# Ledger of designs, part 113: peptides against a protein of PDB entry 7UQJ

Target 1, 160 residues: chain A of PDB entry 7UQJ
Amino acid sequence: PELYQNFNITPPRGVLFHGPPGTGKTLMARALAASCSSDERKITFFMRKGADILSKWVGEAERQLRLLFEEAKKHQPSIIFFDEIDGLAPVRSSKQEQIHASIVSTLLALMDGMDNRGQVIVIGATNRPDAVDPALRRPGRFDREFYFPLPDVKARFKIL

## One batch from the design tools (peptide; made by RFdiffusion4, then SolubleMPNN)

Design b2_p15_4_s3 (from b2_p15_4, 7 letters changed)
Fold by OpenDDE base, seed 4:
Structure b2_p15_4_s3 (fold): chain B 160 residues (1-160), chain C 160 residues (1-160), chain D 160 residues (1-160), chain A 15 residues (1-15)
Amino acid sequence: as target 1 above (160 residues)
Amino acid sequence: as target 1 above (160 residues)
Amino acid sequence: as target 1 above (160 residues)
Amino acid sequence: PPQLYPPLVLPDVTF
């Protein structure tokens, strides 16, 4: 309940941050986690990279996703941030990726299995929303999308 | 000696950066490493994520911590930055984590075994200082703590 | 062709970003990926950490580098960003590292095997260009180097 | 010796 009030968002199970690389998606996800943390209510922030989960966990990625969601639930209110989620959940229509299909299916099931009463937000960041499995972009999953345009060069030079 | 003079800090074996996510802890740790690097004295910066060490190294995490500290000592002056250290060193009182207990014990021993004559600083970053094992927050370990408050919305929008 | 025109760089097979930690190397690599992305031409950004590839992939690191370059070629135009590349490619003259030598040799072969007609840029970031194997700094590999000086204290405080 | 280049100034990306 209150985690979602702090976001001023009706409780999505997932939010997709998309936009060009370096537009601050990861920084925003962290800043959102930060702004929702009070001294009274610390939010637990889990960061994972999609390609890191897929690659490091060949044969165990599904178990690690389950453990991640269990830990996030145990440490609620919590944010699970998947950086580069397109590396975790490539579009199923690409013939070659049986291992990706199982991990995506597990992520779908975990997002579907999130009780809306739990204070867990999933934020996916991608440079390629079209490279993310459309099944993840459905209601009850990543059903909110935020576009991050390239900051004006003046904004880039203030960060650099 | 001189690494600690460059920090204007009496040589802690470890510094804990804590505060809400996205408050620039990682960026500060990097900036500190940068500011302590001169053209004459390059500081070696080792970055690890607590949850990544724990998850990727089931059965070898202790060996990898030893190797990390050996490499840091070999490349002194050096900084070991543990991002999300609460993922590496959860509070021992949580019943479920025998594997965490051994890794934490190894980290404790490595921090205790750092000869104060070595130019190695350990920086831990966490969103949850209370989720870090109190044994790590004792003198001769992470005995200095720096709080990172939420940047004002104006500071966030300048980074975004 | 066009990826390299967007960088205003004669197509290097690799670019080495070096400079003190926190000088924005990772941020620049992302911003470059962003600036080269148009709505018509999305650039795929692959981020890996050198030490993470070496450590997580003991026995499979070579295969994972091959897969990374294959994925980058498949998703061209693409950028492969190796953060902390000194962790992947330590100088071969250090006696102890047979496993590093094979991974470095694989990375060298992959960079040499990049057809200059492919729209794949490799960006390595390091705090220690002298800790990177000199073989990687040769023409046809990381043959362009960009130094990132410490931002003025005022620039650090604007990022922090 | 590797050619050291000054930091690339990112071009103005007008969106």
Scores: peptide ipSAE 0.000, ipTM 0.159, DockQ to the pose 0.024
Fold by OpenDDE base, seed 5:
Parts: structure tokens; C-alpha cells; sequence
Structure b2_p15_4_s3 (fold): chain B 160 residues (1-160), chain C 160 residues (1-160), chain D 160 residues (1-160), chain A 15 residues (1-15)
């Protein structure tokens, strides 16, 4: 929130962090949340893994997404970080359409239903932006994308 | 082991670490293992993820649990850390009783079968204690619970 | 690369790191990448999880493997680290033959197709070498295996 | 597949 506020930019509802694995997307999302947090303004950070939402929440994934967005709204200003969001919202393949389509449709509806006044930012991290359902990459959803290039191994060890 | 021995406390067979994601349950379990390890008394630390036991070991999960407890007993004093134990032993729901019931029943039997003289501690970490089968939370199993509150990010970065 | 070059050893196409969970296979692979990286010779480190390739990449896993090997070849000298490779290439069980067989066959072809002149090393890490398709453990693929014994927690913390 | 219960929507971190 504050990062975008300080630049007089309307905070995007959704930001997609994409880049190779271990480029620090998750670390950057946490660091962003930390740097946007002041003593006066605490940011609540929610982290989920896309695959965990599918695998762990078989049958309740939609409800848990709803609860996630509700809690994020209650604890605003908030960041919802979906690590490996491609695991949550894979490109619609014909055979597993129904379960994935339901979760994706729920996530779409939750992102679309976020009041513009809500200080809730959703960050999706993926190693594969092309594996994320294009419907999530539309305006009002993950409409901003940041590429995380592979840091040189030296840069990776300096960040550890 | 030593932490409980130094306090004249009977080491619990099982300790449940519960709290929000990223509260450092895994880090604390590792730190506990490190701090309980002296030059004179090396602690062996075994880490498993509950979801990994189910997903990776479909059909062999029971055997792998048995082998884990056998190896822990051989390498005593030992800590077995189950990260995301709710993924290993979800609450018995009527529809998926058989496969989960088998793994849970095996884990129950292994925890119950630990000789009180064995220096094997089992730590289960979960974000959802209510998602852990109540049978695991009974005396002689995960009978001690520690809540890990959300550290303020400042606290989390001081621990990293 | 450099470690093998300094010893006048032909770099293996594939190295299998196997051993109990948490023996530092992932850490060692990273440390190996770091120690092989000099100011003059930067090594690019690619990390994937086997289960992530299957779960997240259902339908595109083959394409993503191809892209991974292409990127590794572009950024040579490179290390491709497959954590939990048993999740990528489970032993061929009769029931899930087709999808797994396709991904495994693609990985086999990619490993076989690596020019000996390419400075791309593939490291597979598993807790279960017997759960890895034997076809991956053949000469020209994961033909070198390193056992990671359970470090005492002290050894694990000395490596951290 | 084993039915895993979803985590309570607790904030992972309050910054």
C-alpha cells in the first residue's frame, strides 16, 4: 500500500511476480510487506501456496479463499501473497476443468469483488506466468507484472 | 530431550507446534534441536512434511513412517519433526476414511509404541491444530501444545 | 562444473543426491553452486521441485522441462536442481502410466540430448532413490549418486 | 486424494 501511495499510484488489486525459481519472489513479497510496515501502520501479510490450496483444501479450497480475503479485509492494510499461483489457477486444461475452474472462478470473483477502497493487495508469484489462467492476468486482477530475473548465484547468496 | 531433562520434566512423546504460517515453527523445531545438542549429546533431527508423506508415499506411507521411527530410535536422542502434520493426519472425515485412517492409525501405533525410555521426541507443526485428528492430541501422543503467535515482522527479521 | 574441471573429471550429466529428508541435499546443491561460482565464472542455478512439476504443470510439464533445459543451456555454466525428483519421475506404476511416462520420457530425452560440451549439470535430490524411475539412474543420466547420511543436527547447523 | 483441511486464514505475518 504505502509504496504505491508514496508514488501517488492507485494500488493494483493484483501484482504478478514472475521469474525463475528462487529469484526471491517470496522474499521480495515479504520485504515489501516489511518495508511498507511502519510503527504507525502495520501491514498484515497472508501467505498461501497455490498447490497447498488445491492439495490441502480439496473440497474447501473455495471457502478458504473466501475466508482469506475476508481476513485480509479485516486486517487491512493487507497483502495476500499467493506463492506458486500457477498451482492454484493452472491454465484450463480440458480434463481437470471442474475443480480448478471452481477455485479459479472463486479467486476471480474475490479479486473482482475487492472494493477499490480496501487496502488489500494480492501478490501472485509464479515461475511460469504462461501457466496462470489468462483470466487472472486481466485488468482489475493481476494487472501489474514484475519480472524477477535469475540473480547470479553471488547475488542469491548475498540475499540469503 | 535435554531442555526437558534440565527442568526435571518428563519429555513429552509428542509436542504440537501450532500457529499461523511462517511463525517459525519449523525454525524453532530446528533451533530446539540445535540447542538441545551438546558436544556430549548429539541430537538427530528427522524432518518430514505431512503432505509429502501422503503425496509422495501413496501406498508406502505406513512403511516410511515405520522406517522413520526405527531410524529415530537407532539414532537416539532424536527429534522427529512433522511439518504440516495436518496434512498427514487430517481429521477423520467420512468419505476418505480408509487411506488416511491407515496412516493415522500407523502414526498412532508408532507414537504409542515408543518406549518412555527412548529419547525420541516427535514434534508436529501445524497451522491448524483443529485439522489434526483428535486421536493424535491425546495423552501419550501430542499431549503438549505450543502456540506460536505471529511474530511482528521485526521479530521475524531478527530471527532470519 | 569447476569442481569437476579442477579434478579433471568429466562433469556428470546427472548427479543423484539421495538420503534421509533434511540431510542438506538442497543446501549442498546450493553450496555447490556457490562454491563453483567465481568472479570470473558465474554459475546459474535452476531449482525445481519434482512434485511441483507434476502438480503445477499438469499438461505443460514437458514444455516447462524443455524450457528449463533451454534456459540452463543459455545460461551455462548451469546447475539444474530437481528437489524431490521422485515426485517428478516416480517408478512406473501401472495405473498412472501415461502422464508420468510422458514427463519421465521428456526428462530422459532432455538429459540424453545434453551435449557433452554443455556446462549444464543436473542434480536430482530424493529421499527415496528406489522411488526414482530406474531409467533415470542409467549411464548418461543420473549416473552418479551421492548418499547424504543423516547429519547430526550439529553438522546440519555447521552447514547452515 | 486425502482431504486436507485448509489452514485457518490467519495472517502469516503482521508486519
Amino acid sequence: as target 1 above (160 residues)
Amino acid sequence: as target 1 above (160 residues)
Amino acid sequence: as target 1 above (160 residues)
Amino acid sequence: PPQLYPPLVLPDVTF
Scores: peptide ipSAE 0.088, ipTM 0.272, DockQ to the pose 0.092; fails the geometry check
Fold by OpenDDE base, seed 1:
Structure b2_p15_4_s3 (fold): chain B 160 residues (1-160), chain C 160 residues (1-160), chain D 160 residues (1-160), chain A 15 residues (1-15)
Amino acid sequence: as target 1 above (160 residues)
Amino acid sequence: as target 1 above (160 residues)
Amino acid sequence: as target 1 above (160 residues)
Amino acid sequence: PPQLYPPLVLPDVTF
């Protein structure tokens, strides 16, 4: 937010962090949140996992998304980070996932409803950008993509 | 812890995060610490820089290492993160660094003395795994290696 | 770079990443360096530690800074990341450190000499922003500050 | 809950 304000730029509505697991997508989202905070301007960081929104909030996931965006709007400047956004917004082509389609539609509507003057940035992180609904990857939504490559193979082995 | 508990795996005693500077070794260690905590199970994260232990604690570095391991044991589950562990435990072959040899020996003894039942994980981070004393890289110590590469150059620039 | 180019904005000359150790300043700098690269546009990431420039290059630190900025300019678009920049550019008020004052002056001159048309971003990371020479924190230098907080304990859990 | 970023204190963070 501050970075974009200090440049008189409309902050992007949505940024898709994509790349293999453990590449620091979540870290980067946090570090961005943290980086856009100053002593004068604290950024509020909201984090959700895509799968957690679906699994923990069965039947209320849409309401929880709305509340999340309202709280993010209330605590501007803010970042909403969706980790594993592919779990929240799978490609609509799977015949079985009516529940995912409504949540995706709600997320689309919430992202579209963000005023460009709002200091809310949405960051989605995924290991599978191609598993994210293409509707989310359109202009005015996750219109920016950030590829988090594998930290070279030797790196991953030690977190596990 | 939770990752290893979820897999019924004994957590590694020691994990050596290696890779270029700013690959997120420290952040990953913190992220691991803060991923293995739950609301029910807080993990205590202890962080020391290898060079800070040597420079700030001249003459007491061994005692400070012991106290660190005691506090980590007291606050289980815990993670001890040594950032720049190559600064703490340089390769013993340099004739000039007797002070480093005693500290390395103390760290070796402390790592060897950790009961497998203890919920203390030691994470060493280095930019130069080959500059870490090979004795630390043996089984029962830093026996797991995680190479934090440069996250591929293509992915990260888009945040600026 | 690309983010600022995509917005037709002059990239900041200098960005100060400040925050507690292991908040991912270095990871963010690398992640920033990796995200502004594309397949077509590789960004070159130069990393130096503040203390390493002083300790390894005793008497040539100024020349090494000049060479670093020249190489960064040659390899545009590029990021120069100074990890532990408080070690390179301590507050001039310490009576003892004439060597630091010349290096700071060289860094100031190099940052001031960067053409706004240049695709060189300088990122300084520190755990102590107040230990960085205030002259570096002025407009046209590290005129943007990015506060890397400790990602709240609860939230780091999700990087695993 | 909204996570406010805590100030730059180097605490041993009890996660």
Scores: peptide ipSAE 0.008, ipTM 0.246, DockQ to the pose 0.077

Design b2_p15_4_s3 (from b2_p15_4, 7 letters changed)
Fold by OpenDDE base, seed 3:
Structure b2_p15_4_s3 (fold): chain B 160 residues (1-160), chain C 160 residues (1-160), chain D 160 residues (1-160), chain A 15 residues (1-15)
Amino acid sequence: as target 1 above (160 residues)
Amino acid sequence: as target 1 above (160 residues)
Amino acid sequence: as target 1 above (160 residues)
Amino acid sequence: PPQLYPPLVLPDVTF
């Protein structure tokens, strides 16, 4: 929203948080939502999981995405946070192309349909930015990417 | 700075991050600082602990606060993050009033002395907003408060 | 608890989270606690500050550490999070050795006394791993270290 | 592979 307007920065329609799991991507997204909301200007935070959208809403994933973006627009300023967005919009591998293709196409269209004046920010979080469809990583979509570096991967294996 | 200018929101001189310990208040403040800085417009992030200012700078706390705000103004756009601000500016209870009173008064004066055009944001983090001097929570100071809820326990399951 | 059991990884008795301030160490520890707790298996999260144990419990710091570990064992599965553990167990510099030495010795003994079958994890967070007594960083204590890098400043620039 | 801690689903927090 206004945060981006002041910089004459075309408000990114989407920001990709990428980095290894548990680097605080989800937390960062929430805390961005929190930090941008004032008592006068509450930001509505919508959280969805890429895997949940695929698994729970088989055949309705596109509709659920549309509804999510409509609700976010209705409750603007808002943040849509897609956790595990690589689960929602995987790079099209040859065998499961059609279902992922339509969901990706819907998400692309929804992100492209966000007017730069709209106070909706989309944040995608992934552990695998290279597993996100390159079409989502283009300008006007997830055109801004944030690397959340691991605490050294070797170290993380040890807490588990 | 510019973030608040486009909303025609008088840039809050201070933002209070409150919520249970380890809800990411400090991480958020850093993430805000980092997110507000671009390659063209780096935000300088000053981090201080309320307890450190009281304990390490006994008798110089006021001077250290002044120097901190001067340095922040010199390096604007900047964020001053007070971690554990309730430790720096506790609610004036009857018994230890004088030292806390002067530090609070200095912080109040420094926050009040920030021109709304200044590119300095003050973020206070506390686990106990009610332990922060109410004078700091007034308009023109920490007039915006962000609650950092505990991620719902179910939600917390997923970072591990 | 179960997370570590399934990997046949000897559950680390202690994990050191290190990295610049506000990289999410405390939050990660809480997120870990929360993510390992299910509705069936709640993890009790004990948070203490190294500086608080030194300053608030002068002369009783050892007893308070013992009580903390006993309480954690009683409420297992549990996580003990020491924020600013470098404040509790600084590298023994020549001038203030005795008080720190006994507290460190107690913490060492408590960590060594945790049976590998115990569902108690100790997490130490520090901005200065080199300021933590090397005896704490040995196998069977804080034998696993996680570096929390600053999210690349370039990445954070893009949310604003 | 060591299960990297899944992403924290924070509840919808209306701020």
Scores: peptide ipSAE 0.000, ipTM 0.303, DockQ to the pose 0.035; fails the geometry check

Design b2_p15_4_s4 (from b2_p15_4, 7 letters changed)
Fold by OpenDDE base, seed 3:
Structure b2_p15_4_s4 (fold): chain B 160 residues (1-160), chain C 160 residues (1-160), chain D 160 residues (1-160), chain A 15 residues (1-15)
Amino acid sequence: as target 1 above (160 residues)
Amino acid sequence: as target 1 above (160 residues)
Amino acid sequence: as target 1 above (160 residues)
Amino acid sequence: PPELYPPIELPDVTF
């Protein structure tokens, strides 16, 4: 977030980190959270796995999402990181989807309901950006995408 | 560690990690430090922020730099990581820069004074490589640069 | 990269990155792979998720592990990164474990079969080091562990 | 016990 303040860049409301598994999407999200927190301003980093929201929060996933966003708003500045967001917001294809459609609809509404001035950034991470509901990838939601490809090691030597 | 033994590569005296903030520069520096330490040889990782050297070490920054390099030398093998090194080593342009010029000159001298056999590596991280004094980017200093682009698709290859 | 040449450090055959999710384990593994490859010597980075090996490679997981290690050996210097390795190598406790026990036994044999001269490093990442089979954490395997604490502010300074 | 590579003793160079 502070990264973006210094650049006069409006913080992305949502950032989609996509790329092959282990391309450090999760780390970058944490890294961003770290880099944005000072001794004066601690950023609160909320992390959820998309699969956990479906598997652990069966029947309450929408409520838990609402609570998560409320908590993130309460603890501003904050980052909500959804790891494996394709597990939470799969592309709507099958009849089993009503539950998923409700969860996705809740997530969409929560992201849309974020006032532009809110210091809550949502980061989604996926290995399959095409498996993420396109509605999440629209402006005002995950409107910035960052691919994390497999670093060839030279490209990583450009990291290191 | 051993990945590098095979390369017969003379250790860079200094490596500049540059790229937009949150591109994992600091993480990579730590990753390097981690990967370099074995049970037999622990690498000592010294981390300083460029801004902290100026703000916290006002009037003693040169001495603190000397002490840091001495300590790093004492605890070889070691890495000195300067995060936000553009804060420490701004391009010499303005009259307020005499203090900065002294600090930069001290850092230059410390990097030049590292015997090629010293197991001290200096890593600088910056979001603004062009704001780093070009003298630091010369051979025998931060002579290797690694761009940490905003991970667009291909460039996160290079962060992750 | 070059940091390590000076250290005469025997490559860790295996490094276990453990810590809370999104602490940068995958990125660090990536960063390590990076730091180890030059323009002359590209390291090949192989990445697998522990859960993918079990779920996608049902009945062929042992063969796929063998092929992975052969490919890594063929493309030396190389890194094999197992993300979520606790999913691949759960602690052997339950009767459902025979398949997992076979996979773990194959992984153990492959790590033990790595000649000390092999330029293949295996990195495992887990959120639950205690859920990893202790046999994998023995000397000659994942004999080096790196804790990735939740970056509190200071520890995020340490990752970023 | 697996030698947990002790967390790189980042010397608390608490300066």
Scores: peptide ipSAE 0.000, ipTM 0.244, DockQ to the pose 0.077
Fold by OpenDDE base, seed 2:
Structure b2_p15_4_s4 (fold): chain B 160 residues (1-160), chain C 160 residues (1-160), chain D 160 residues (1-160), chain A 15 residues (1-15)
Amino acid sequence: as target 1 above (160 residues)
Amino acid sequence: as target 1 above (160 residues)
Amino acid sequence: as target 1 above (160 residues)
Amino acid sequence: PPELYPPIELPDVTF
């Protein structure tokens, strides 16, 4: 909350963190969650992996996503972090594509169903922003994107 | 504690982390605290906000700073992190300037009073390095400065 | 480079970052690499994933590890970050165990072959410290361990 | 039900 409040930016419903592996997406999400928590405004951080949503929640993934968003809404202000959100992208099997499409559709509906006044931020992290369904990247969903570059060798942190 | 030993650099008593908001200063401080703790050598991390030092500790801020440094010395090796240390800089009221000057003077004395052999590191974080009293930036105090750039223009975090 | 000099701790050749997924291990490694780079002393950051070492480098993994350590030595001061280093732990197949054991043995030899005066730090990150070969956790290897806890409600990063 | 990762109350890292 504080990072978005400081920038006077309308709190995005969803933020996509993308960039090469190890660029700090997962930690920036945690750091943002942490940085937005104050004594007066504790932020609750929820984390899920895209691959876990598909593999561990097979048959109940939609229900578990609904429960996650309900819990996040109950514990406002909150951040939902989806690590490896590209793991929700269809793998080559038609059956998996249907399951993935259903889960993505549920996630879309949950993000669309969040009232703009809700203090729930959804952060998706991916190494493959091109593998994230374009429907997730529309306004009111993951409408903000943060590229986590490889620290360029030119990242002269001037430690003066 | 380990990364800096490898580089044979004189250990700073104080390190100033500066850079735009959201560049990861607070996280780096926590990260460094974590990165210095081993099973054999746990580092104790103390955190205070510059604004909280002025607002929550009004009338006792100097005493609370002394207690903080005593506790950090007792729990060596330790890190004291001052987030928003520019919050100790005077705001335009003469009464606040006197209070701030007293607190800064106390912090200076506490940093100067640390034995060079003490395993207490002080990290200050600021978004406004120019708002930090130059006396704090002298040798033996915050004599090392780490610029947390905005990820360079090619690392456009297009926070669109 | 500076925080570790303060604590007079023997510079580890290797540091193990462990803790639950998303606790910030990968970013800490990058943040440390960044925090150690000055205008005069740029640190070169190298990153590899444990799973990529096994899967993408099958048949050349040992050679690629050697080249990585040579490149890191050439670009001193440098950090080698192994994300998901528990991905080098044996999967239950005897053939995979042999390949993994060979790669782990090569990594051990490379870490042991680093001159103590070398400005190369190796950081391993894992979600499963128990799945990391105990031989990697010996003195002169990953002899320092940093627990990245889930932020407990009472934010005592017990850096165990 | 698969254990919902408990909400991690992040400590107040106030920026």
Scores: peptide ipSAE 0.000, ipTM 0.206, DockQ to the pose 0.055
Fold by OpenDDE base, seed 4:
Structure b2_p15_4_s4 (fold): chain B 160 residues (1-160), chain C 160 residues (1-160), chain D 160 residues (1-160), chain A 15 residues (1-15)
Amino acid sequence: as target 1 above (160 residues)
Amino acid sequence: as target 1 above (160 residues)
Amino acid sequence: as target 1 above (160 residues)
Amino acid sequence: PPELYPPIELPDVTF
């Protein structure tokens, strides 16, 4: 409810969904995209996975991020959902410095370069908010964070 | 029930699952594959993501689609599930014309080239049926469409 | 319960989740990871997909598997979840012999090379345990297998 | 015939 209302009223540039895996972050991101889509206002939902962007695009990941954001801007209103964004933007202190730093730097620049007039929302999902580069968690980027607690064991067994 | 029955009685060449994201399209495609699998008739389920095929296989995507369909034909009865097929086959009018057009053209040719005698079903899932090339939505391709409405908010919270 | 308890008490090197698609194998793997995570013991959950590793990394898949296992070892306690592992490790008798054989051989070596002292669990999910290389189903690899039956049609419709 | 369930790459999730 509140997330949906806040999403409709004031689309943040970036929302970080964090919490244990299987808590429905991906499902919620999808449900948000769906709930914000009306017959009058179709939302374009882009889904990418952090590790996929990093792994598929060794040497071209930055270009693919640029293209993704351009395409999201072209198809606005749009949502870019990065599932498991910690795979894309690990903390800069991790030994895989150069490639990760370039991709993170590109994502930062793309999020900063999103005009406030653009109807593009970025949702990052992670189980490790602490593994996400703190630069991404700053205002104008992933400046809203939503915790997804573990469903009660009984809720898990009803979903499984 | 009806989808399962129709799937068993008259396997369409292509089924488009469309509806808001998180409505269980992927889960339904999997559940259909599973429900059509018996001890006597094991179905081979191929899952690809539209954007993954396009992005991983820049310059080889057409070959990978051909190989996918050959493998599906070899392992029939089979289901090819394209999750987020709008990422593979965006409308031809989008500015990324050449690469997308080639992949779409290949997918069209592969779907058209499926002998009606083959037990290969293609399921495409998308949130954006309008973002799928209309040529894919024609008879002999994705000629059946199933809408997945948003689960009631209460259903979402039970699945989340 | 029992799976969780067995997971906490004696982490197997490899667990094969098998059963029809949509039976919640991926969801269970995530739920297991989440249930084994406490505030005191955060588990790192790596998710890969068999055919993605094979397809993305033509010529580098072995290196990516090595890096994945190194990263899992670095971030232990960790779970490596291979969704659809039959895409990574098809039976060696399949005509795509050379590339698949190398990747399977690498995965075997990585699983064999996991020190029993490492808190790395590998979960493979497949609908086709018979399509997984029998060498992976041996002791010290995927030596535990869990069958996921089709949820009753009513359970499917509650999850969908 | 082999059921090829190809991958949804989910990035590495650290709990």
Scores: peptide ipSAE 0.000, ipTM 0.172, DockQ to the pose 0.067; fails the geometry check

Design b2_p15_4_s4 (from b2_p15_4, 7 letters changed)
Fold by OpenDDE base, seed 5:
Structure b2_p15_4_s4 (fold): chain B 160 residues (1-160), chain C 160 residues (1-160), chain D 160 residues (1-160), chain A 15 residues (1-15)
Amino acid sequence: as target 1 above (160 residues)
Amino acid sequence: as target 1 above (160 residues)
Amino acid sequence: as target 1 above (160 residues)
Amino acid sequence: PPELYPPIELPDVTF
């Protein structure tokens, strides 16, 4: 939020961090939250995992998503970080597809329902951008994507 | 400390982590602290931010640095992590240059005053290694540098 | 592996990284893998997510774990990083408890079956160490624990 | 089979 406000840029509603696992997507999201947080403007950082949304919130996932977005709006400027947003993606079973479709539909609606004035940024992190529902990657949702490649093989951390 | 002691390698007094923001410098420093700590040998990890040293400790920054190094020595083996060590570098104003020069001079003296037997490692993290005073990058201080590259250039951070 | 070999320390079979989400456990594990890898000794880094083991490998999770450990042994020295190892913990349903108990039992057996000479380190990362089955936290398994606290402003990391 | 993410040859970071 703050980063984009300082530029008079409408903060993207959603940013997709994609790249191989442990490329620092989660760290970057936190680093961004920390860097956007100053003594003058504390950013509230919310973190959820896609798999936790499905597994911990069985039958309440949609409600917990709504509460998360309400809390993020209440504590704005805020960042909602969805780690493993591809973990909202079903393992392709018909029963999981329905549960997933409902949760993804709720997330889509929540991202669409964020007022353009809301200082809430949603960061999704995935190791598999192609496993993220294309509907999430549309304008007004996760419309910005950042690739996190493997730290190049040549990053010889020669700690002698 | 422990890593280098167990190799019969004189632990570097200082290690500079440099690279773009969010490349995991702070995390790596914590990582090293955690990895160097075992059940048998706990490493005390101290963290300070360069900007906090200047802003929170106005008029006491040198004293707080001394206390930090004393505490690190007392709790050895220890790691002092300076996040944003370039934030000790003044934004180039003559008045800030004097304050900065004093703080940097104090840090130099504290790094020089570390007994070679002191199990204290200082890790400086910066996004701008060229903004770090060359005096800090000399042998016996931050004499080892680790580049934290952006995960590959093709990460089009197209922040439009 | 290399870190502990160079110390003549029997590499811990398993290390549990625990702490609040995005404290950099995954990045640490990668940093450790990278740090333990030299030009002379490349460490193979394997990464799996607890939730992926349950969800992607429905009915094959045990087999995929076995294959993972075989591959890690074949490519030793190696690190197996289980991100979200608490995601192997069932969402408390009787049917999921059985699947979970089988997968956890397989992981336990694989960790126990690692030859003390095997240059394979298993790193488990969790946001909830108390959600990790105590059987995994026993000697010869994840018998070393590293706390990744939140970057609080006052962060005396007393790694106990 | 879920493609085993090829063993990421992590760069040789010598600690």
Scores: peptide ipSAE 0.000, ipTM 0.232, DockQ to the pose 0.050; fails the geometry check

